# Peptides against a protein of PDB entry 8YVU: the designs that were tried, part 116

Target 1, 39 residues: chain A of PDB entry 8YVU
Amino acid sequence: PQLCYILDAILFLYGIVLTLLYCRLKIQVRKAAITSYEK
Target 2, 160 residues: chain B of PDB entry 8YVU
Amino acid sequence: TWLTVLKKEQEFLGVTQILTAMICLCFGTVVCSVLDISHIEGDIFSSFKAGYPFWGAIFFSISGMLSIISERRNATYLVRGSLGANTASSIAGGTGITILIINLKKSLAYIHIHSCQKFFETKCFMASFSTEIVVMMLFLTILGLGSAVSLTICGAGEEL

## One batch from the design tools (peptide; made by RFdiffusion4, then SolubleMPNN)

Design b2_p19_2_s4 (from b2_p19_2, 14 letters changed)
Fold by OpenDDE base, seed 1:
Structure b2_p19_2_s4 (fold): chain B 39 residues (1-39), chain C 160 residues (1-160), chain D 39 residues (1-39), chain A 19 residues (1-19)
Amino acid sequence: as target 1 above (39 residues)
Amino acid sequence: as target 2 above (160 residues)
Amino acid sequence: as target 1 above (39 residues)
Amino acid sequence: LLELKLELFLKLLDLLLSF
C-alpha cells in the first residue's frame, strides 16, 4: 500500500516532467516551422 | 517568445483543464453517491462538505471553455473574459489545494491517532478512503491549477 | 489501496500517451530540420 | 446520455491527439 502511494508520486512527477518536455519540444517544432516559413 | 508558445498551446491547456475539471466532478459525484457525507462525523470530508469538487470543477471547466473559445475567436472581449476566468480559476485552485491539504492532514492524523490496523473497521475504512480520494483530488487540482496559471500568463501576455 | 492502483494505472497511461506524443513531435522536428537543411 | 458522454470524450481525445 505505501509502495502504491510512492509509485503515484513518482508517476505524477514523471507526468509533470514529460509535460514540460513536451511543451519545450513543441516550442522547438513551432520555431523550426516559423524559420522554414521565412525562407 | 515564450508568450507566443503559450498562446499556441492555449487550446490544449484549456482542453486539459476541462478534462481535469470533469474528472474532479466525476470523483465528487462518486463520493457523494457512495457515501452519505452528511452523516460522517469529523472533518474527514471537509473538502467535500465545502463543495470544492463541484464549484472548483465548474470554475475550471468554464475557464477552459472560455480559453478555447478565446483562442478560436479573435475577439477582445473574449480574451478579457478568458483572462478573468483563468485568474479566478487559478485562485480557486489555490484555495482548493489549501482545503485539500488541510483535509489530508486531518485524515492522516485520524489514522495515526486511532492506530488503524484493521482496515475493515468502518471509521478507519472511511478515513483511508477519504485520504485516497483527497490525494487524487489534490493531484487533479494541481494539474488544473497548472493549466489555469499557464492560461492566465498567456492571457496576461495578450493584454500587454 | 485499490484506488491507489487505479490512480497508478491512469498516471501510467498518461505517461505512455505523453511519450508517444513526444516521439511524434521529435519526428516532426527532425522532418522540419531536414526540410530546412535542403533549402 | 452515456452515449453522448462517450462521444464527447472521444471528441476530446481526438482534439488532444490533433495537437
Scores: peptide ipSAE 0.482, ipTM 0.807, DockQ to the pose 0.073
Fold by OpenDDE base, seed 3:
Structure b2_p19_2_s4 (fold): chain B 39 residues (1-39), chain C 160 residues (1-160), chain D 39 residues (1-39), chain A 19 residues (1-19)
Amino acid sequence: as target 1 above (39 residues)
Amino acid sequence: as target 2 above (160 residues)
Amino acid sequence: as target 1 above (39 residues)
Amino acid sequence: LLELKLELFLKLLDLLLSF
């Protein structure tokens, strides 16, 4: 049971980190699209 | 700037807030359907008895919807309306955060009051179940808090 | 205890989905970079 | 009502995935 709660915390943290990385990557895609449009 | 990044993700944050609200509503309905709170001794599920998952979810849903609408409306004649909608969304987000914090504190207090060592006793089983539900609500609260704070900062930045 | 395991399953699934989305987005960034280089 | 809720949830999920 204690291991289950620890796993929950780890998975939750992992989810947050992945969400942040996804947002950053999405911003990069948008910046690349804008740069391509200006050329 | 960091504010510009948050503004670009405002719709995503709004959707996340609505999703969190829906999950909270679902948990509330499931708990109410599985357990008869009226027959439970004590106030372990007082938050559910008060209907917090329901009205709280409604408030967060409204906040998220207002945020999405404010971002999508980019017409010149709607600038004032958009500003008003963003302000309303920020206020709703702040209110939601406050309510969630109060609920969390209350839930934690009940967990400590009903702390027991014997799991096989009915009271201890219910206390353990309540603790698990509170933990799940805590995770949802953190997600909702993150989205609400982000939306609030975006709204405040537009007002400045 | 059972709720903990259910939460673990949900978080695990969420992590997998986010990972797949991140991979797809990474591929899109690479394609955008290649297109920008050709112009 | 449950089916409607499920449909709404699926739409929200699709919207989330579209970002």
Scores: peptide ipSAE 0.502, ipTM 0.800, DockQ to the pose 0.087
Fold by OpenDDE base, seed 5:
Structure b2_p19_2_s4 (fold): chain B 39 residues (1-39), chain C 160 residues (1-160), chain D 39 residues (1-39), chain A 19 residues (1-19)
Amino acid sequence: as target 1 above (39 residues)
Amino acid sequence: as target 2 above (160 residues)
Amino acid sequence: as target 1 above (39 residues)
Amino acid sequence: LLELKLELFLKLLDLLLSF
């Protein structure tokens, strides 16, 4: 049971970090697309 | 292009918020259906007794729906409405987190005081079940708050 | 305990989906960067 | 309603991935 709760915490943290990274990466893709369109 | 992409992100966050709200509502209804919270003594289900799964879900759902509608219709009044709803949802989420943390502390304290090694005992089982549900709702509330805050920031940026 | 395992399964699935999306997005960023460099 | 929301979420996710 304790391991399950620890796993939940780790997975939750991982989800948050991945969401942030996904947002950052999406912003980078958008910037790259804009730069490609302007050229 | 930036505005279009941001709008799509806002809609996604809105949908995520609605989904989170619906999950919270589902958990609330399931708990209310299985357990008669009104007859449970103690503060084990304080968050449920306060009706957080219901009103919190309503606030998040309204916020998400308004955000989606605002982005789709591109009307200034809808943007302001969505911003207000997202702000209200953010406040509600923060309050919900506080209530859930308090409930979690009480539940954990109960488990520790009674040395609930036998989880099949009714009181210990209920406390453990409450703790699990509260933790799940806490995570969902944090996700909902994050989405609401993000939508609020995006909406505020559009108003400037 | 059962709810914990259900949550773990949901979070795990969410993490996998996000990872796949992140990888796809990263590949898109790399492709965009290569295209921008060739121009 | 939940199914509709899920479908909307999936469509939005697909749209986000298409960009």
Scores: peptide ipSAE 0.487, ipTM 0.808, DockQ to the pose 0.058; fails the geometry check
Fold by OpenDDE base, seed 2:
Structure b2_p19_2_s4 (fold): chain B 39 residues (1-39), chain C 160 residues (1-160), chain D 39 residues (1-39), chain A 19 residues (1-19)
Amino acid sequence: as target 1 above (39 residues)
Amino acid sequence: as target 2 above (160 residues)
Amino acid sequence: as target 1 above (39 residues)
Amino acid sequence: LLELKLELFLKLLDLLLSF
């Protein structure tokens, strides 16, 4: 049971990191799209 | 198109492989430090007795490092070396999965034989702990094998 | 204990889905960058 | 050895963040 909780913590942290990276990438896509539209 | 995608993600796959190897090595080290495997009855930790966390981690680490170096330098000799290392890592991963499955079966059988309804018994706790660790290592090994196979296919595509 | 394993499965699935979405978004960023460079 | 491991970890982290 304790190992299960450790795994949950690792997976949760991984999910948070991926979410942050996804948000950052999404912002980059939006900036690129805006720059392309202004040209 | 699929090969192009794999080539673009080769460095990422290599890093993932190294991370997987490091996690496996860490788990192996922790288990060996906390538990005296020699005094554990049965084959609950057969994968650890076989040294899989150690040699498996080494193979995956070497494969990942070679893949990253090959991608960065784009040298023909490094590409061949990376392909060889990835192939070896794929074989090692497959062997590791087999060992882990056997260990998992033995651990589950042990739990069933001893009717481990009470988790607080030392033997049942060890069997449950072993099962959880083996499952985690199995998932990590599958991820490592997937990365190694992807890198192997990418390297083979570059040689063609 | 059983709930912990269920949570692990859900978090694992979430991690896989996020990884796929991240890869897809990265491809979109690259396509947008190429289109912007050709203009 | 610990410092070397830390440096390697930091390099790996930088590599991950570069993607």
Scores: peptide ipSAE 0.468, ipTM 0.796, DockQ to the pose 0.061

Design b2_p19_3_s1 (from b2_p19_3, 15 letters changed)
Fold by OpenDDE base, seed 5:
Structure b2_p19_3_s1 (fold): chain B 39 residues (1-39), chain C 160 residues (1-160), chain D 39 residues (1-39), chain A 19 residues (1-19)
Amino acid sequence: as target 1 above (39 residues)
Amino acid sequence: as target 2 above (160 residues)
Amino acid sequence: as target 1 above (39 residues)
Amino acid sequence: LDLYLELFLKLLKLLLEFM
């Protein structure tokens, strides 16, 4: 049971980190698109 | 094209929020149907007694739906409405997290006090089950909050 | 314990989906960057 | 329960459209 909870915590943390990275990447895509449109 | 990508992402976040809400609601209904929480004495199911899975699920569902509708129609008034709903859902999520943490602490304290070495005892089993469900609800709430905050940031960025 | 395993499965699936989306987005960013550089 | 299942299926379809 403890191993399951540890796995849950790791997977949860991974999900949060991926969400943040996805958001950052999205912002980068937006900036790149704006820069390409202004050229 | 980029607006389309962003729109898809907002819709995805909205769908994720709705899904989280539905899962929370399902867990709430299952727990209520199996355990008759209203008759359980103690603070083990305090979050369920407070109805958090239900009202939280409703808030997240509304926020997600508004986000999807706002993205589909691309109207300024809908964007503002979605932003407001996402903000409200974020606040609700934060409150829910707080309630769930308090419930988790109480449940853990209960388990500790009763020295639940025998998981097969009805009370200990119920407390353990409650703790597991509360943890799941906490994770789902944090996920919902993350999606709502993300949608709020995206919506705010579109209004600026 | 069974609920923990169900949660693990859901979180794992979520992590996989996010990873795939992140990879797709990263590829799009790279394509956009290449297109902007060639202009 | 059937209504919830239908809603869930609709949401799942929507998620699949985003994939």
Scores: peptide ipSAE 0.509, ipTM 0.813, DockQ to the pose 0.092
Fold by OpenDDE base, seed 2:
Structure b2_p19_3_s1 (fold): chain B 39 residues (1-39), chain C 160 residues (1-160), chain D 39 residues (1-39), chain A 19 residues (1-19)
Amino acid sequence: as target 1 above (39 residues)
Amino acid sequence: as target 2 above (160 residues)
Amino acid sequence: as target 1 above (39 residues)
Amino acid sequence: LDLYLELFLKLLKLLLEFM
């Protein structure tokens, strides 16, 4: 049972990190698309 | 530059692979220190008896280290070596997942046969503990395999 | 304890889905960068 | 064990730099 809670914490942290990275990448894609449309 | 972003992502995947290997090794060491697996009857700890946490951790560690070194030195000869190591680690990860699934099935069957209504019974406690450890190792192995496959695809793309 | 295992399964599935989405987005960014460089 | 811990800390620092 204690190991399950530790795993939950690790997976939760991993999910947060991936979400932040995904958001950053999505912002970069949007900026690149806007720059390409203005040219 | 795009190349710098890719390099950072490959290094991140390599670090993730090494970290996964380290965690697997730690779990293997803890289980071996707390439990004398040789005296445990049955196949509940079959993955540990096979030494998977040790050899799997070694393969993932070597693959991750080679990937990081290859990216840092930016040497073409190391890229091919890293690709080979990542491929080998991917195969090892797939084999490990298979072993862990078999162990999990045996552990679940053991729990079902003994009708583990009392969690504090020694046999039921050991089976439950084994199941928890096997599940954790399975998740870590899947993460390691995912990183190794990702690195393999990136390395193959650089060779083309 | 049963809720912990269910949470682990959900978080793990979420992690896999996010990883796949991140890979797809990365491929799209690469394709966009190549197209922008050829123009 | 100390070498292992140092390696782990180095990897953790590297991981944090990528975040």
Scores: peptide ipSAE 0.501, ipTM 0.805, DockQ to the pose 0.081
Fold by OpenDDE base, seed 4:
Structure b2_p19_3_s1 (fold): chain B 39 residues (1-39), chain C 160 residues (1-160), chain D 39 residues (1-39), chain A 19 residues (1-19)
Amino acid sequence: as target 1 above (39 residues)
Amino acid sequence: as target 2 above (160 residues)
Amino acid sequence: as target 1 above (39 residues)
Amino acid sequence: LDLYLELFLKLLKLLLEFM
């Protein structure tokens, strides 16, 4: 049971990190799309 | 530039791979320190008996390190080396997943056979602990494989 | 303990989905960059 | 073990830099 909670914490942290990276990438895609539209 | 972002992503994937490898190694070390797996009857810890947490961690660590180095130096020989290491790590990860699935099946079968109603019974506790560790190792191996495959695809794309 | 395992499964699924979305977004960014380079 | 811990800490620091 304790190991399960540790795994939850790790997976939760991983999920947060991936979410942040996804948000950053999404912002980059938007910036690239705007730049492409201005050309 | 987008290339810089991709490089950062590859480096991040490499770090994630190394981290996964380190966690796998830590779990392997903890299990080996707490339990004398060599003397445990049955195949509850077959993945540990096979040494997967150790050799798998080594392969993933090497792959991650090579990926980071290759991304930083942008040398053709390093890219090829990283691609080779990532491919090897991907194969190792696939093998590890197979071993872990087999171990998980054996552990679950063991739990079922012993009708583990009492969690505090030594055999049931060990089987449950083994199952939990194997599941954790499986998740980590899948994450490592995902990172290795991603890095392999990125490296292959740069060579083409 | 059962809730912990359920949470692990949900978090794991979330991680996989985010990874796939991240890959798709990365491909989109690459396509956008190629299109911007050809202009 | 100490070397592994140090390596782990370096990796965590690197990971945090990407966040």
Scores: peptide ipSAE 0.513, ipTM 0.814, DockQ to the pose 0.090
Fold by OpenDDE base, seed 1:
Structure b2_p19_3_s1 (fold): chain B 39 residues (1-39), chain C 160 residues (1-160), chain D 39 residues (1-39), chain A 19 residues (1-19)
Amino acid sequence: as target 1 above (39 residues)
Amino acid sequence: as target 2 above (160 residues)
Amino acid sequence: as target 1 above (39 residues)
Amino acid sequence: LDLYLELFLKLLKLLLEFM
């Protein structure tokens, strides 16, 4: 049971990090698209 | 192309929010069906007594639905409505997190006071179960809040 | 304890989905960058 | 319960379409 809670914490942290990375990547895609449109 | 990608992402986030809401509602209904919270002594189920699984699920569901509808119809009034709903859902999520944290603290305190080494004691079992449910609800609320905030940002970007 | 395992499964699935989405988005960014470089 | 299950399944299918 303790291992399960530790795993939950790790997976939760991983989910948050991936979400942040996804958001950053999305912003980068948007910036790239805007830059391509202005050229 | 860019608008279509954003639209797909918004719809995805809306669906995720609705799904999170449904899961929260399911947990709430299961707990209410299995346990008579009114007869449980203490504040172990304070989040349930506050009705958070229900109103939270409703807010997230409405927000998600409005987001999907707004995305599909692409009307300015719907975008504003979705933005408002997402903002409201974000606030509700924040409030829910606060309530759940308080409940979690109370549950942990109860477990600590009773030194629950024997899982089969009714009070210890209830406290442990409450803690587990509260943790799950907390995770779901965080996911819902993340979705609502993301949708709010997307909606705000469309108005700009 | 059983709920913990269910949560682990959900978080794990969520992590996989996010990873796949991240990979797809990363590929799109790369394609956009290549297209911008060829122009 | 059946209605909720159907709704859940519809949402799951919709989610899968985005994958």
Scores: peptide ipSAE 0.510, ipTM 0.809, DockQ to the pose 0.092

Design b2_p19_3_s2 (from b2_p19_3, 14 letters changed)
Fold by OpenDDE base, seed 4:
Structure b2_p19_3_s2 (fold): chain B 39 residues (1-39), chain C 160 residues (1-160), chain D 39 residues (1-39), chain A 19 residues (1-19)
Amino acid sequence: as target 1 above (39 residues)
Amino acid sequence: as target 2 above (160 residues)
Amino acid sequence: as target 1 above (39 residues)
Amino acid sequence: LDFLLKLFLEVLNLLLSFM
């Protein structure tokens, strides 16, 4: 049971990091799309 | 911008792979320090007996390091080397997953046979602990494989 | 303990989905970059 | 062990550089 909670913590952190990266990538895609539309 | 994104992603994937490898190694070391797996009867710790946490961690670490180095130096020979290492790590990860699944099945079978309703029985505790560790290693191996495959695809895309 | 394992499964699934979405988004960025380079 | 620790620290620094 304790190991399960440790795994939950690791997976939670991983999920947060991936979410942040996804958000950053999404912002970059939007910026790229805007830049391509202005050309 | 795209090359910069790809570079950051490759580096991130490499770091993730190294981290996964380190966690696997840590778990392997902890399990080996707490339990004398060599004296445990049965196949509950078959993945540990096979040394998977060790060699798997090595493969993932090497793959991750090579990926980071390849990305930093941006040399064609390093890209090929990284691709080869990532491919090897992907194969190792797949093998590791197979071993872990087999171990998990054996551990679950052991728990089922002993009808482990009493958590305080040493055998049931060990089987449960083994199952938990194997599940954790399985997750880590899947993450490592995912990173290695991603790096392989990125490397292959750079060669084309 | 059962709740912990359920949480692990959910977090794991979330991680996989995010990874797939990230890959798709990356492919989209690549296509957008190629399209911008051909203009 | 020292090499692993250094590697861990390098990975941590790399992770922090992304943040």
Scores: peptide ipSAE 0.513, ipTM 0.815, DockQ to the pose 0.077
Fold by OpenDDE base, seed 5:
Structure b2_p19_3_s2 (fold): chain B 39 residues (1-39), chain C 160 residues (1-160), chain D 39 residues (1-39), chain A 19 residues (1-19)
Amino acid sequence: as target 1 above (39 residues)
Amino acid sequence: as target 2 above (160 residues)
Amino acid sequence: as target 1 above (39 residues)
Amino acid sequence: LDFLLKLFLEVLNLLLSFM
């Protein structure tokens, strides 16, 4: 039972981190696209 | 176009919010169907008594739907609408988290007071089950909040 | 306990999907960066 | 319940459309 809760916490944290990274990556893609369009 | 990709991502986040809302609603309905919350003494199910699974699910669903609709209409109006909806959902999520934390504290306190060493006692089992459900709802609410915040940031970035 | 395992499964699936999306997005960023560098 | 199921299926289809 305790292991399950620990796993939940880890997976939850992982989900948050991935979401943040995805957002950052999306912003980078946008910047790259804008730079490519201006050239 | 990059705008199309961004729209797809916003739609995906919106769908995630709707899904989270639906899961919360499902849990709420299951708990209400299995347990007569009205007959449960104490504040173990305070979040359910407050109707959080219902209104929280509605708020997240509306936010997700508005995000999707906002992607389908004119860019400027859509971005503002999505931003507004996501902001509202973020506030709702924050409120929900607060309520769930309070419920969790009460449930934990109940477990401690009754010295629930015997898990098979009906009251202790109900308190434990309630705590588990509240924790799940808390996680779902945080996920919903995360998606709403993400959509808000993405929308704000499009307005700049 | 069973609910915890269900949550773990959902979070795990979510994490996998996000990881796949992140990887796809990262590949797109790399392609965009390469295209921008070649111009 | 049927409405919720239909809504769930619609969301699932939407999610699948993004994959």
Scores: peptide ipSAE 0.516, ipTM 0.815, DockQ to the pose 0.086
Fold by OpenDDE base, seed 1:
Structure b2_p19_3_s2 (fold): chain B 39 residues (1-39), chain C 160 residues (1-160), chain D 39 residues (1-39), chain A 19 residues (1-19)
Amino acid sequence: as target 1 above (39 residues)
Amino acid sequence: as target 2 above (160 residues)
Amino acid sequence: as target 1 above (39 residues)
Amino acid sequence: LDFLLKLFLEVLNLLLSFM
C-alpha cells in the first residue's frame, strides 16, 4: 500500500517533468520553424 | 507546417484539460452518489461540500473547449476568450489545490486522532477513502492547472 | 489502496502518451534541422 | 449520464486522433 503511494508520487513527478520537457521541445520546434521560414 | 504542429499541441492541451475536468466531475458525482456527504459529520469532505469538483471541473472544461474552438476557428476574438478562460481556470485550479490541501490535512488529522489501526471501522474506512479521493483530485487538479497555465502562456504568446 | 492502483494506471498511461508525443516531436525537430542544413 | 458518456467518448476520440 505504501509502495502504491510512492509510485503515484514518482509517476506524478515524471508527468510534470515530461510536460515541461515537452513544452521546451515545442518551443524549440517553433524556433526551428521560424528560422526555416526566414530562409 | 509548424503552425499546424503547434495547433495540434494546443488542442492536445485543451483536450487534456477537458479530460481532467471530466474525471473530476466523475469523481465528484460518484462520491456524491455513494456517500451522503451532507449527513457526514466532520470536515473530511470539505472540498466536496464546497462544490469544488463541480465548479472547478466546469471551469476547466470551458477553458479547454474554448481553447479547442479558438484553434479551430482561428478568430482573434476566440483567442482572447480562450486566454481569459485559461487564466480564470488557472486561478480556479490554484484555489482548488488550496482547498484540497486543507481537506487533506483535516483528513489526515482525523485519521491520526482516531488512531485508525482497524480499517474495518466505518469511520476509519470513510476517512481513508476520503483521503484517497482527495489525493486523486489533487493530482488531477494540479494536472489541470498545468494544462491551463500552458494554454495561457501559448495564448499570451499569440497575442504578442 | 485500490484507488491508488487506478491512479497509477492513469498516470502510467498519461506518461506513455506524453513519451510518445515527445518522441514524435523530437523526430520532427531532427527533420527540421536536417532540412535547414540542406538549405 | 449518457451525455457525459458521449462527451467522454468524444474526448477519447480526440486524444486518439493525436496518436
Scores: peptide ipSAE 0.517, ipTM 0.814, DockQ to the pose 0.090
Fold by OpenDDE base, seed 2:
Structure b2_p19_3_s2 (fold): chain B 39 residues (1-39), chain C 160 residues (1-160), chain D 39 residues (1-39), chain A 19 residues (1-19)
Amino acid sequence: as target 1 above (39 residues)
Amino acid sequence: as target 2 above (160 residues)
Amino acid sequence: as target 1 above (39 residues)
Amino acid sequence: LDFLLKLFLEVLNLLLSFM
């Protein structure tokens, strides 16, 4: 049971980090698309 | 630009593969140091008795290192070597998953047969712990296989 | 304990899906950057 | 052990460089 909770914590942290990276990348795509549309 | 993209992806996948291998080795060594596998019923720790954490981690580590070296030196002969190592690691990962699934089935059957309603029984605790470790190793092996397959596809694309 | 294992499976699946989406988004960013450089 | 530690630190730095 304790190992299961440790795994949950690691997977949860990994999910949060990936979500933040995904959001950052999505913002970069939007900025690139806006810059391409203004040209 | 596409080559730079593939290079960064290969390096990331290689690092992920090495990290997965190191985690598998750490789990294997911890389990071997804490538990006397010789006195445990053979079916619960069959993956450990087969030495999977050791040889699997070696294959993943070699594949990851070769991928990183191939990316850094940009030599055609190293790309072929990395492709071969990634293919071998993919086969090893598939075999490891099969062994871990068999171990998981045996561990679950053991828990069911002994009616492990009381977690505090030593046998039930060991079976539950084994099941948890096997599940963790299974997830790590799936991640390692995914990285090895991705590196194999990238390497095959560079040879075409 | 059983709920912990179910949570692990859900978090693992979520991690895989996010990784695939991140890779897809990264490819889109690269395509957008190439198109912007050719203009 | 020192070699393994250096390898671990190199992998960690590489992971951080991708972030």
Scores: peptide ipSAE 0.492, ipTM 0.795, DockQ to the pose 0.069

